# Ledger of designs, part 128: peptides against a protein of PDB entry 4N78

Target 1, 186 residues: chain A of PDB entry 4N78
Amino acid sequence: HFQVICRLLGYQGIAVVMEELLKVVKSLLQGTILQYVKTLMEVMPKICRLPRHEYGSPGILEFFHHQLKDIVEYAELKTVCFQNLREVGNAILFCLLIEQSLSLEEVCDLLHAAPFQNILPRVHVKEGERLDAKMKRLESKYAPLHLVPLIERLGTPQQIAIAREGDLLTKERLCCGLSMFEVILT
Target 2, 155 residues: chain B of PDB entry 4N78
Amino acid sequence: MAELQMLLEEEIPGGRRALFDSYTNLERVADYCENNYIQSADKQRALEETKAYTTQSLASVAYLINTLANNVLQMLDIQASQLRRMESSINHISQTVDIHKEKVARREIGILTTNKNTSRTHKIIAPANLERPVRYIRKPIDYTILDDIGHGVKW

## One batch from the design tools (peptide; made by RFdiffusion4, then SolubleMPNN)

Design b2_p17_2_s1 (from b2_p17_2, 6 letters changed)
Fold by OpenDDE base, seed 3:
Structure b2_p17_2_s1 (fold): chain B 186 residues (1-186), chain C 155 residues (1-155), chain A 17 residues (1-17)
Amino acid sequence: as target 1 above (186 residues)
Amino acid sequence: as target 2 above (155 residues)
Amino acid sequence: SPPPYLPVFEEGMKERK
């Protein structure tokens, strides 16, 4: 589903969606969640030490439950605060999944474009074969597919300019070194 | 442009008019040949004359048709060439616009991006102070409070 | 290795900062 969304929206659509999600997240964090966090901090024990491991998991859990009893019993925390946190979480997860799907799409595009851009795959050399000879054969095989050089030879100046820009846009992808998700986390 | 205009405004209409006129003339020639044959004492000579006029008339019509056809073909070729040039121009503009839109989109999404940073894993340090064993009264904990938590997007 | 330079995207990044 996310892959389809990425294909349909493209860079422009994804940007718009993520921007809106960020606004929603910011609004939730700065509004309701912040108020609840402030309230929780007021009722939180000043010192909550890690109990000894000898108490076991049940004993440790009971210890923390006792320390946080007033917080757990706070009715508004169960309803409004957790709902808002869920919304934030869903938005973050959505952004993560969109970015991952976009990266996959970009990689596929790069792979499909590679033969036309003089990018050759890694060659497996069998015993007795020379790597250089095999590479030369591959280069010769794919040479006619090199789009920009072909257009430079046969095309008009305008076509050449468009081809070069298109080639650049094809090569430059977010997955090569950029992340949107890291921005969301900051 | 000038050649196309000449073809459209002068040559082709002129050729069509010539064909129409030739039709009228052919009728006149036919009438003449018929009358000449009827009135002539030498029927054989009249017949030979009719054959000659028929051949000449057919040749003339064939010439007019051929000339007109060639002019029409030439007109179509010129128009086809013009259309190809227009198509090329439109394609160029379209591609330029698409590239521009793509650049704008990339700038826009770029606002939401940063360089991928590889963060080092932080070492979790255990607290130094051991808490004294305290006997805790175990009360049942109701975990139903968490039932509304964790509904993530499952696609 | 430094991340590849993506000028079109980086132009947007500069606007954010």
Scores: peptide ipSAE 0.234, ipTM 0.766, DockQ to the pose 0.554
Fold by OpenDDE base, seed 4:
Structure b2_p17_2_s1 (fold): chain B 186 residues (1-186), chain C 155 residues (1-155), chain A 17 residues (1-17)
Amino acid sequence: as target 1 above (186 residues)
Amino acid sequence: as target 2 above (155 residues)
Amino acid sequence: SPPPYLPVFEEGMKERK
């Protein structure tokens, strides 16, 4: 589903959706959640030390559960604050999944474009084969597929310009070094 | 452009008119040949004349049809060439627009991106001294301060 | 390898700062 969404929205659509999600998250975090957090911090036990490891995981859990029992059981917290937190969580998850799906799509595009862009696959040399010979053979095999050089040779100046720009846009992808999710976490 | 206009406005209509006129003329020739054959004392001569006129008429019609057909074909070729040129221009514009839109989109999404930071794995250090649990006296927490916060749907 | 230069995206990044 997310792959389809990415395909339908494209970069622009994804940007718009992400911007709106960021606004929503910001609004939730700076509004209701912040107010609840401030209030909860005021009523939070001042001393909540890590219990001894000898109590084991169940004992430790019970300890913290006891310390936070009144907070967790607060009805308004469950109804309002937790709902807002769920919304934030869903938004974050959505952003993550969109970015992952987009990255997959971009990788696929890069892989499909590679033969046409003078990007040779990484080859494993079998025993007895010379790397240089294999590389030359691969270069020769894929040389006719190089689109930009082909157009540069046969195309009009306008076609060449378009081909170069298209090639650049094909090569440049977010997955190569950029992250949207990190921006959301900030 | 001038050639296409001439074909459309003059040559093709002219050819059609000529063909129509030829039809009318052929009818007259046929009538003449029929009457000539009936009235002529020398039937053989009249027949030969009819054959000659028939051959001439067929040749003339064939010529007119061929000329008209060639003109129509020429017109279609010119139009096809014009359409191809227009298509090429439209495609070029379309591609340019698409590239531009893509660049804009990439700028927009770029605003929402940052360089990938390799998170350093922080080593979790366990506390050395386990402190004895202090007996916690549970104080009731007053949550009434939260009553004014949010649109609490009272379920 | 240094991250590839993505000029179009980076232009957007600069606008954010």
Scores: peptide ipSAE 0.229, ipTM 0.762, DockQ to the pose 0.466
Fold by OpenDDE base, seed 2:
Structure b2_p17_2_s1 (fold): chain B 186 residues (1-186), chain C 155 residues (1-155), chain A 17 residues (1-17)
Amino acid sequence: as target 1 above (186 residues)
Amino acid sequence: as target 2 above (155 residues)
Amino acid sequence: SPPPYLPVFEEGMKERK
């Protein structure tokens, strides 16, 4: 599903969606979640001493329950905060999945374009074959497919310009060195 | 453009008219030949004359048809060439626009990106000295010794 | 290897800073 979404939206659509998600996340974090955290900090017992071991496990549990009672009660009363956290989590997950899907798509595009851009696949050298000979064979095999040189030879100046621009855009992909998810985490 | 216009407005219509006129003339020639044959005392001469006129007329019509056909073909070729040029221009514009749109989109998404921190895989240089795991021999602490001290209630 | 230069995307990144 995410792969289909990425294909449909393209770079522009993904950008728009991501921007909106970031706004939502920011709003949630700066609003309800922040308030909740502040309130929790206020009600948190200032002095939480480790209970004496003498109280045994039940006594220690009761002690902690008592100390955290206000926090638990507050949390139970403000279930909306958990929902907001879930929403934030979902948004983050969504962004991650979109980025992953986009990366896969880009990689596929790069792989498909490679023969046309003078990018040779990594050759698995079988035992006994010279790497150089195999590379030369591959170069010779794919040389006619190099699009930009072909157009430079046969095309009009306008076509050449377009081909060069297209080639550049084909080579430049986010997966090559950029991450959106890291921006979301900062 | 001038040639195409001339073909469309003058030569092709003119050729069509000429062909039509030729058809009318053929009918006249046919009538003449028929009458000439009936009225002539020398039937053989009349027949030869008819053959000559028929051949001439057919040749004339064939010429007119051929000329017209060639003009039509020329017209179509010119039009086809114009369409191809137009298509090429449209394609060029379309591609230029698409490239531009793509660049804009990439700039937009670029705002939302950062460089991947190539985690320099710090070669965890395994410290050469594997500190010998000190085998902590867990001596089982027998806590049963403490059972006698606390609850003095003899059941 | 230096990260591949992505000039079109980087233009957008510069606008953020």
Scores: peptide ipSAE 0.240, ipTM 0.763, DockQ to the pose 0.615
Fold by OpenDDE base, seed 5:
Structure b2_p17_2_s1 (fold): chain B 186 residues (1-186), chain C 155 residues (1-155), chain A 17 residues (1-17)
Amino acid sequence: as target 1 above (186 residues)
Amino acid sequence: as target 2 above (155 residues)
Amino acid sequence: SPPPYLPVFEEGMKERK
């Protein structure tokens, strides 16, 4: 599903969706969640003394439960905050999955373009085959497919310019060194 | 453009008119040959003249048809060439626009990106001293020591 | 290998800063 979304939206559509999601997340964090946190901080007991170890684990738990009773009750009553947190989480996960799917698509594009861009696959040399001979064979096989040199030889100046720009855009992909997810986390 | 216009407006219509006129002329020639053959005392001479006129007329018509056909073919070739040039221009514009749109899109998504922090895989230098796994003899934690801190259940 | 130079994307990154 995410792969289909990436294909349908492209870079522009993904950018728009990501920007809107970031706005939504920011709005949720700065609005309801912030207000919830502020309210919780106000209800937080100022002095929480460590209970005496003599009460044992159950007694300590009850003590903290009593001290945090208002917080627990507030949290239980204000389910909207948890829903908002879930929405934020879902948005983040969505962004992550979109980025992963986009990266996969980009890798596929790079792999498909490689024969046309003089990028040869790493040749697994089986035992006994000369690496050089196999590489030369591959070079010879793919040499006619090098698009930019072919167009430079046969094409018009305008076609050459377009081919070069297309080649550049094909080579330059986000997966090569950029991350959107890190921006979302910041 | 001038050649195509000349073909469309002058040569092809002119050729069609010439062909039509040739048809009427052929009819006149046929009538003449028929009458001449009937009236001539020398039928052999009349037949030879008829053959000559027929051959000439057919050759003329064939020439007119061939000329017209060639002009039509030339017209079609020029039009096809113009269409191909137009297609090439449209394709060029389309590709330029697509590249531009892609660049804009990439700039926009670029705003949302940062460089991947290549975590320098600090080679965890395994300390050379294989600390001998100290056999943690799990001494059973005797929790009975905690029994004395509660209310002494006098059994 | 230095991360491949992505000038088109980097232009967008510069606009953010």
Scores: peptide ipSAE 0.242, ipTM 0.767, DockQ to the pose 0.602

Design b2_p17_2_s2 (from b2_p17_2, 5 letters changed)
Fold by OpenDDE base, seed 1:
Structure b2_p17_2_s2 (fold): chain B 186 residues (1-186), chain C 155 residues (1-155), chain A 17 residues (1-17)
Amino acid sequence: as target 1 above (186 residues)
Amino acid sequence: as target 2 above (155 residues)
Amino acid sequence: SPPPHLPLFEEGMKERE
């Protein structure tokens, strides 16, 4: 599903969706969640000392329950805050999944474009084969597929310009060195 | 453009008119030949003249048809070539626009990106100080202290 | 290998920065 979404939206659509999600997340974090956190901080006990070990496990639990009673009661009453947190979580996950799917798509595009862009696959050299000979063979095999040089020889100046721009767009991908998710985490 | 215009406005209509006129002329020639044959005492000569006129007229019509056909074909070829050129132009413009849109999109999404921090393989600095194995004297946790609190299952 | 330069995206990054 995410792959289809990435294909459908493209960079423009993904950018728009990501921006909107970031706005939503920011709004939730700075709004209800922040208020909730502030309120929780206000009701937190100022001094929470470890009870004496003599109270045993049940006594210690009751002690902490008593100390946190206001927090628990507040949290139970404010279910909206948990919903907002869930929404934030979902948004983050969505962003992550979109980026992952986009990266996969970009990698596939790069792989498909490689023969046309004079990018030779890494050849596993079996024992006894000369790497140079294999590389030359591959170069010879893929030489007719080099699109930009082909167009430069046969195409009009406009076609050449478009081909070069297209080649650039094909080569430059986010997966080559950029991350959106890292920005979201910041 | 001038050639196409000439074909459309002058040559083809002119050819059609010429063909129509030729048809009318053929009818006149036919009538003439028929009358000439009937009136002529020398029927053989009249027949030969008729054959000559018929051949000439048919050749003329054939020429006109061929000329007209060639002009129409030429017109179609020019139009096809023009359409191909227009298509090419539109495609180039479309591609240019798409490239531009894509560049804009990439800038926009770029705003939302950062360089992947290549985790420098932190050289696992082997802590130089071999922490002396602190002989953790495992003090046996005497669990017997808990024996008095629980309902002792009297085995 | 130095990360490949992605100028089309980096232009956007510079705007953020």
Scores: peptide ipSAE 0.338, ipTM 0.778, DockQ to the pose 0.610
Fold by OpenDDE base, seed 3:
Order: sequence, then C-alpha cells, then structure tokens
Structure b2_p17_2_s2 (fold): chain B 186 residues (1-186), chain C 155 residues (1-155), chain A 17 residues (1-17)
Amino acid sequence: as target 1 above (186 residues)
Amino acid sequence: as target 2 above (155 residues)
Amino acid sequence: SPPPHLPLFEEGMKERE
C-alpha cells in the first residue's frame, strides 16, 4: 500500500503530506499533550520511594498504584491524551513507512537506470576467469545503451540538454544519503 | 509555407475548377458527337470521330484527376510535416516544464531531509565495573491491574 | 566515503537551516 502511495504522490506529494503531518504533530505536542503533561507533573508525587522488596511484586504494584491513584483516576488522560498520543504515533509511523517505501522505489529506479548510465553490476568472477576480461565484455555489451552519449551524438541541442537533466534527476535520489525521518524526530 | 499556400489557394482549387469545366466540356462533346452521328451521311466516319473524341476526353480527365490527386497528396505531406514539427516543439516544452516541476519538488522535499548520520559505532565501552549480576529474582509483576487503566494495545 | 552530494535536495536543506 505504501509503495503505491509513493508512486502516486512522487516527491512533491510526499513532501506535502509529510509537512502537513508535521504540523499536526507539532500542534498536538504543543497543545493538548503539553497541557496534560504539565497537569500530570503537578499531581505526580514528588518523592516516590521504592517500597521494601519484602512486599513482593503485588505489594509493590499496589504501592505504586496508590501513589499514582490521582493520575489513574484522571479520566481525561484515558481518553483525550491517549488518543492524541496515538495520533502522533500513527503520524510518525506513517512517515517512517513512506520513507521506507520511497527508498525501495528509488533503489528500484536506480537499478533499472544503471544499464543506461554506464553503471555495471558487480560481476561474480568464476574460478579461472579474469575480472578485467569480464568487465570489458560487460562494458562492450552495455555500451550501446548509454543514453546520454547516444543522444549527444544523434540528438538536437535541446534533446541533449533534456537528456542530461533527466540523467541528473535519475541519479540523485534521497536514498543515496538523506533521511526525512530523522528530521521528524527532531 | 509558400508552397502549401499555393497548393491550398491556387493549385487544388484550380484543379477542382478544371475538373468541373472538363465535365461541362465532356457534356458538350457528347452532344456534338451524338448530333454529328445523326446528321452525317457517313456513319462510319462519324463513329471514328466519336471514338477519337472520347479517347481524348478520357485522357484529359485522367490527367486532371492525377494532377489534382498529386497536389492533394503533396499538401497532406506538407501538413503532416508541420504537425510533426509542432508536436516536437510541444513535447520539448512539456519535458522542460516537467523537469522544472521535478526540481521544485526535490527542493521542497529536501527541506524535510537531513544527512544520514552514519553513527560511528561508538564502541560501547562496557563500563569497567561489572556490576555483580545481582540475581534479580524477577518476580513476575502482574500488570493485569493496569489493564483497566490504559488502552494498551493487547498484543 | 563522504556521503554523495545531492545538490537538488541540499538546496532545500539549506533553506531549512
């Protein structure tokens, strides 16, 4: 599903969606969630000592439950605050999944474009074969597919310019060294 | 352009007029041949004359049709060539616009990107003080009491 | 290896900073 979304939206659409999600997340964090956090901090016991281990796990749990009773009884925490946190979480996950899907698409595009851009696959050398000889054979095999040089020889100046720009756009991809998700986390 | 204009404005209309005139003339020739045959005492001679006129008339019409057809074909070829040139121009503009849009899009998404920090594998220097594994008897904490409090995703 | 330069995206990155 995310792959299809990435294909349909492209860079422009993905950018718009992510920007809007960031705005929503920021709004939630700075608004409702912040207010709840402040309120929770006010009702939080200042000193919560660890109970004696002799009380066992149930006793310790009950102790903490008692210390946090006011928080647990705060009905708005269960409804509005958790819903907002869920929304934030979903937005973050959505961004992550979009980026992952986009990266896969970009890698696929790069792989498909490679034969046309003089990018040769890593050759597995069988025992006894010279790497250099194989590389030369591959170069010769794919030489006719080099698009930009071909257009430079046969095309009009306008076509050459477009081909060069297209080649640049094909080569430059986010997956080569950029991350959007890191920006979302900050 | 001048050749196309000449074809459209002069040659093709002229050819069409010529064919129309030829039709009128053929009708006159037919009438003449008919009358000549009826009035002539030498029917054989009149017939031969009719054959000659018919052959000549058909040849002239064939010539006019052929000339007109060739002019129309030439006109179509010129128009096709013009359309191809226009198509090429439109395609070039379209591609230029698309490339520009893509560059803008990349700039826009770039605003939302940062360099992947190859986290140097910081050697987690194990703190030298091996805290003695305190046998934490992990007593299972029954968190079921919290089930009523949080909409925790029950995995 | 230094990360490859992606000028088309980096222009946007600079605008953010």
Scores: peptide ipSAE 0.327, ipTM 0.776, DockQ to the pose 0.603
Fold by OpenDDE base, seed 2:
Structure b2_p17_2_s2 (fold): chain B 186 residues (1-186), chain C 155 residues (1-155), chain A 17 residues (1-17)
Amino acid sequence: as target 1 above (186 residues)
Amino acid sequence: as target 2 above (155 residues)
Amino acid sequence: SPPPHLPLFEEGMKERE
């Protein structure tokens, strides 16, 4: 599903969606979540001493449960705060999945374009074959597919310009060195 | 453009008219030949004249048809060439616009991107000294001692 | 290897900074 969405939206559509998601996340974080956090900080027991280890795990749990009882029982926390946190989480996950899907698409595009852009695949050298000879063979095999040089030779000036621009656009992909998700996390 | 216009407005219509006129003339020639044959005392001579006129008439019609056909073909070739040029121009414009749109889109999405931090794989230097897991002896804590401290409802 | 320069995207990045 995400792959289809990425294909349909393209860079522009994805940008718009992500911008809107960021706005939503920002709004949630700066609004309700912040207020709840502030409130929680105010009601947090100022002196939460670590219970003595002698109480065991159940006793410690009960102790913390008792100290946090008022917080846990705060109805608004369950209904509004957790929902907002869920929404934030979903938004983050959505962004992650979009980025992953986009990256996969870009990688596929790059791989498909590689023969036309003088990018040779990493050759597995079988035992006994000279790497250089194999590389030369591959170069010769794919040389006729180099699109930009071909158009430069046969095309009109306008076609050459378009081909160069197209080549640039094909080569420059987000997956090559950029991340959107890192921006979201900051 | 001038040549195409001449073909469309003058040469092709003119050729069509000429062909039509030739058809009417052929009918007249046929009538003449028929009458001449009937009225002539020398039937053989009349037949030879008919053959000559028929051949000439067919040749003239063939010429007119050929000329007209060539003009039509020329017209079509010119039009086809014009269409191809237009198509090429449209394609060029379309591609230019698409490239521009893509560049804009990339700038927009670029606003939302940052350089991938090549996480230097910090070699998690495993701390050499594996702190010996202190064997926690789970002493069963008898929690029954706490039963007396709670506000238990004295049944 | 230094990350490849992506000038078309980097233009947008500069606008954010």
Scores: peptide ipSAE 0.332, ipTM 0.776, DockQ to the pose 0.595
Fold by OpenDDE base, seed 4:
Structure b2_p17_2_s2 (fold): chain B 186 residues (1-186), chain C 155 residues (1-155), chain A 17 residues (1-17)
Amino acid sequence: as target 1 above (186 residues)
Amino acid sequence: as target 2 above (155 residues)
Amino acid sequence: SPPPHLPLFEEGMKERE
């Protein structure tokens, strides 16, 4: 589903969706959630010490559960705050999944375009084969597929310009070094 | 453009008119031949003359049809060529616009991106000192401070 | 290898900044 969404929206659509999601998240965090957090900080026990390790993980968990039980069971917190937190969580997950799907699509595009862009696959040399000979053979094999040089040789100036721009657009992808998710987390 | 205009406005209409006129003339020739055959004492001669006129008439009509057909074909070829040129131009413009839109889109999404930071695996250092058990005093939580948040239900 | 330059996206990044 996310793959289809990425294909349909493209970079423009994804940008718009991400911007809107960021606005929503910001609004939730700065609004209701912040107010609840401030209030909760005021009512939280001032002293919450780590229980002794001798109680084991279950005992420690029970201890913290008991200390936070009244807070967790607060009706207003469950109805409003947790809902908002779920919305934030869903938005974050959505962004993550979109980015992952987009990255996969971009990688696939790069892989498919590679033979046409003079990008040779990393070749494993078998025992007894010369790396140079194998590389030369691969270069010769893929040389006819190089689109930009082909168009530069046979195409009109306008076609050449379009081909170069298209090549640039094909090569430059977010997955090469950029992350949107890190921006969402700050 | 001038050639196409000439074909559309002069040659093809002219050819159609000529063909129509030829039809009218053929009727006159046919009437003449019929009357000539009936009135002629030498039926064989009249027949030969009719054959000659028929051949000539058929040849003329064939010529007119062929000329008209060729002009129509030429017109269609010119129009097809013009359409192809227009299509090429439109395609070029469309591609240019698409490239531009894509560049804009990439700029926009770029605003939402940052360089991938290789998170250094920070070693989680466990605190070495066992804290002494402090007697836990359970203080009741006063939730009344939350009454002003949300629907304001006063417990 | 240094991260590849992505000029088309970097222009947007600079604007944020």
Scores: peptide ipSAE 0.333, ipTM 0.775, DockQ to the pose 0.487

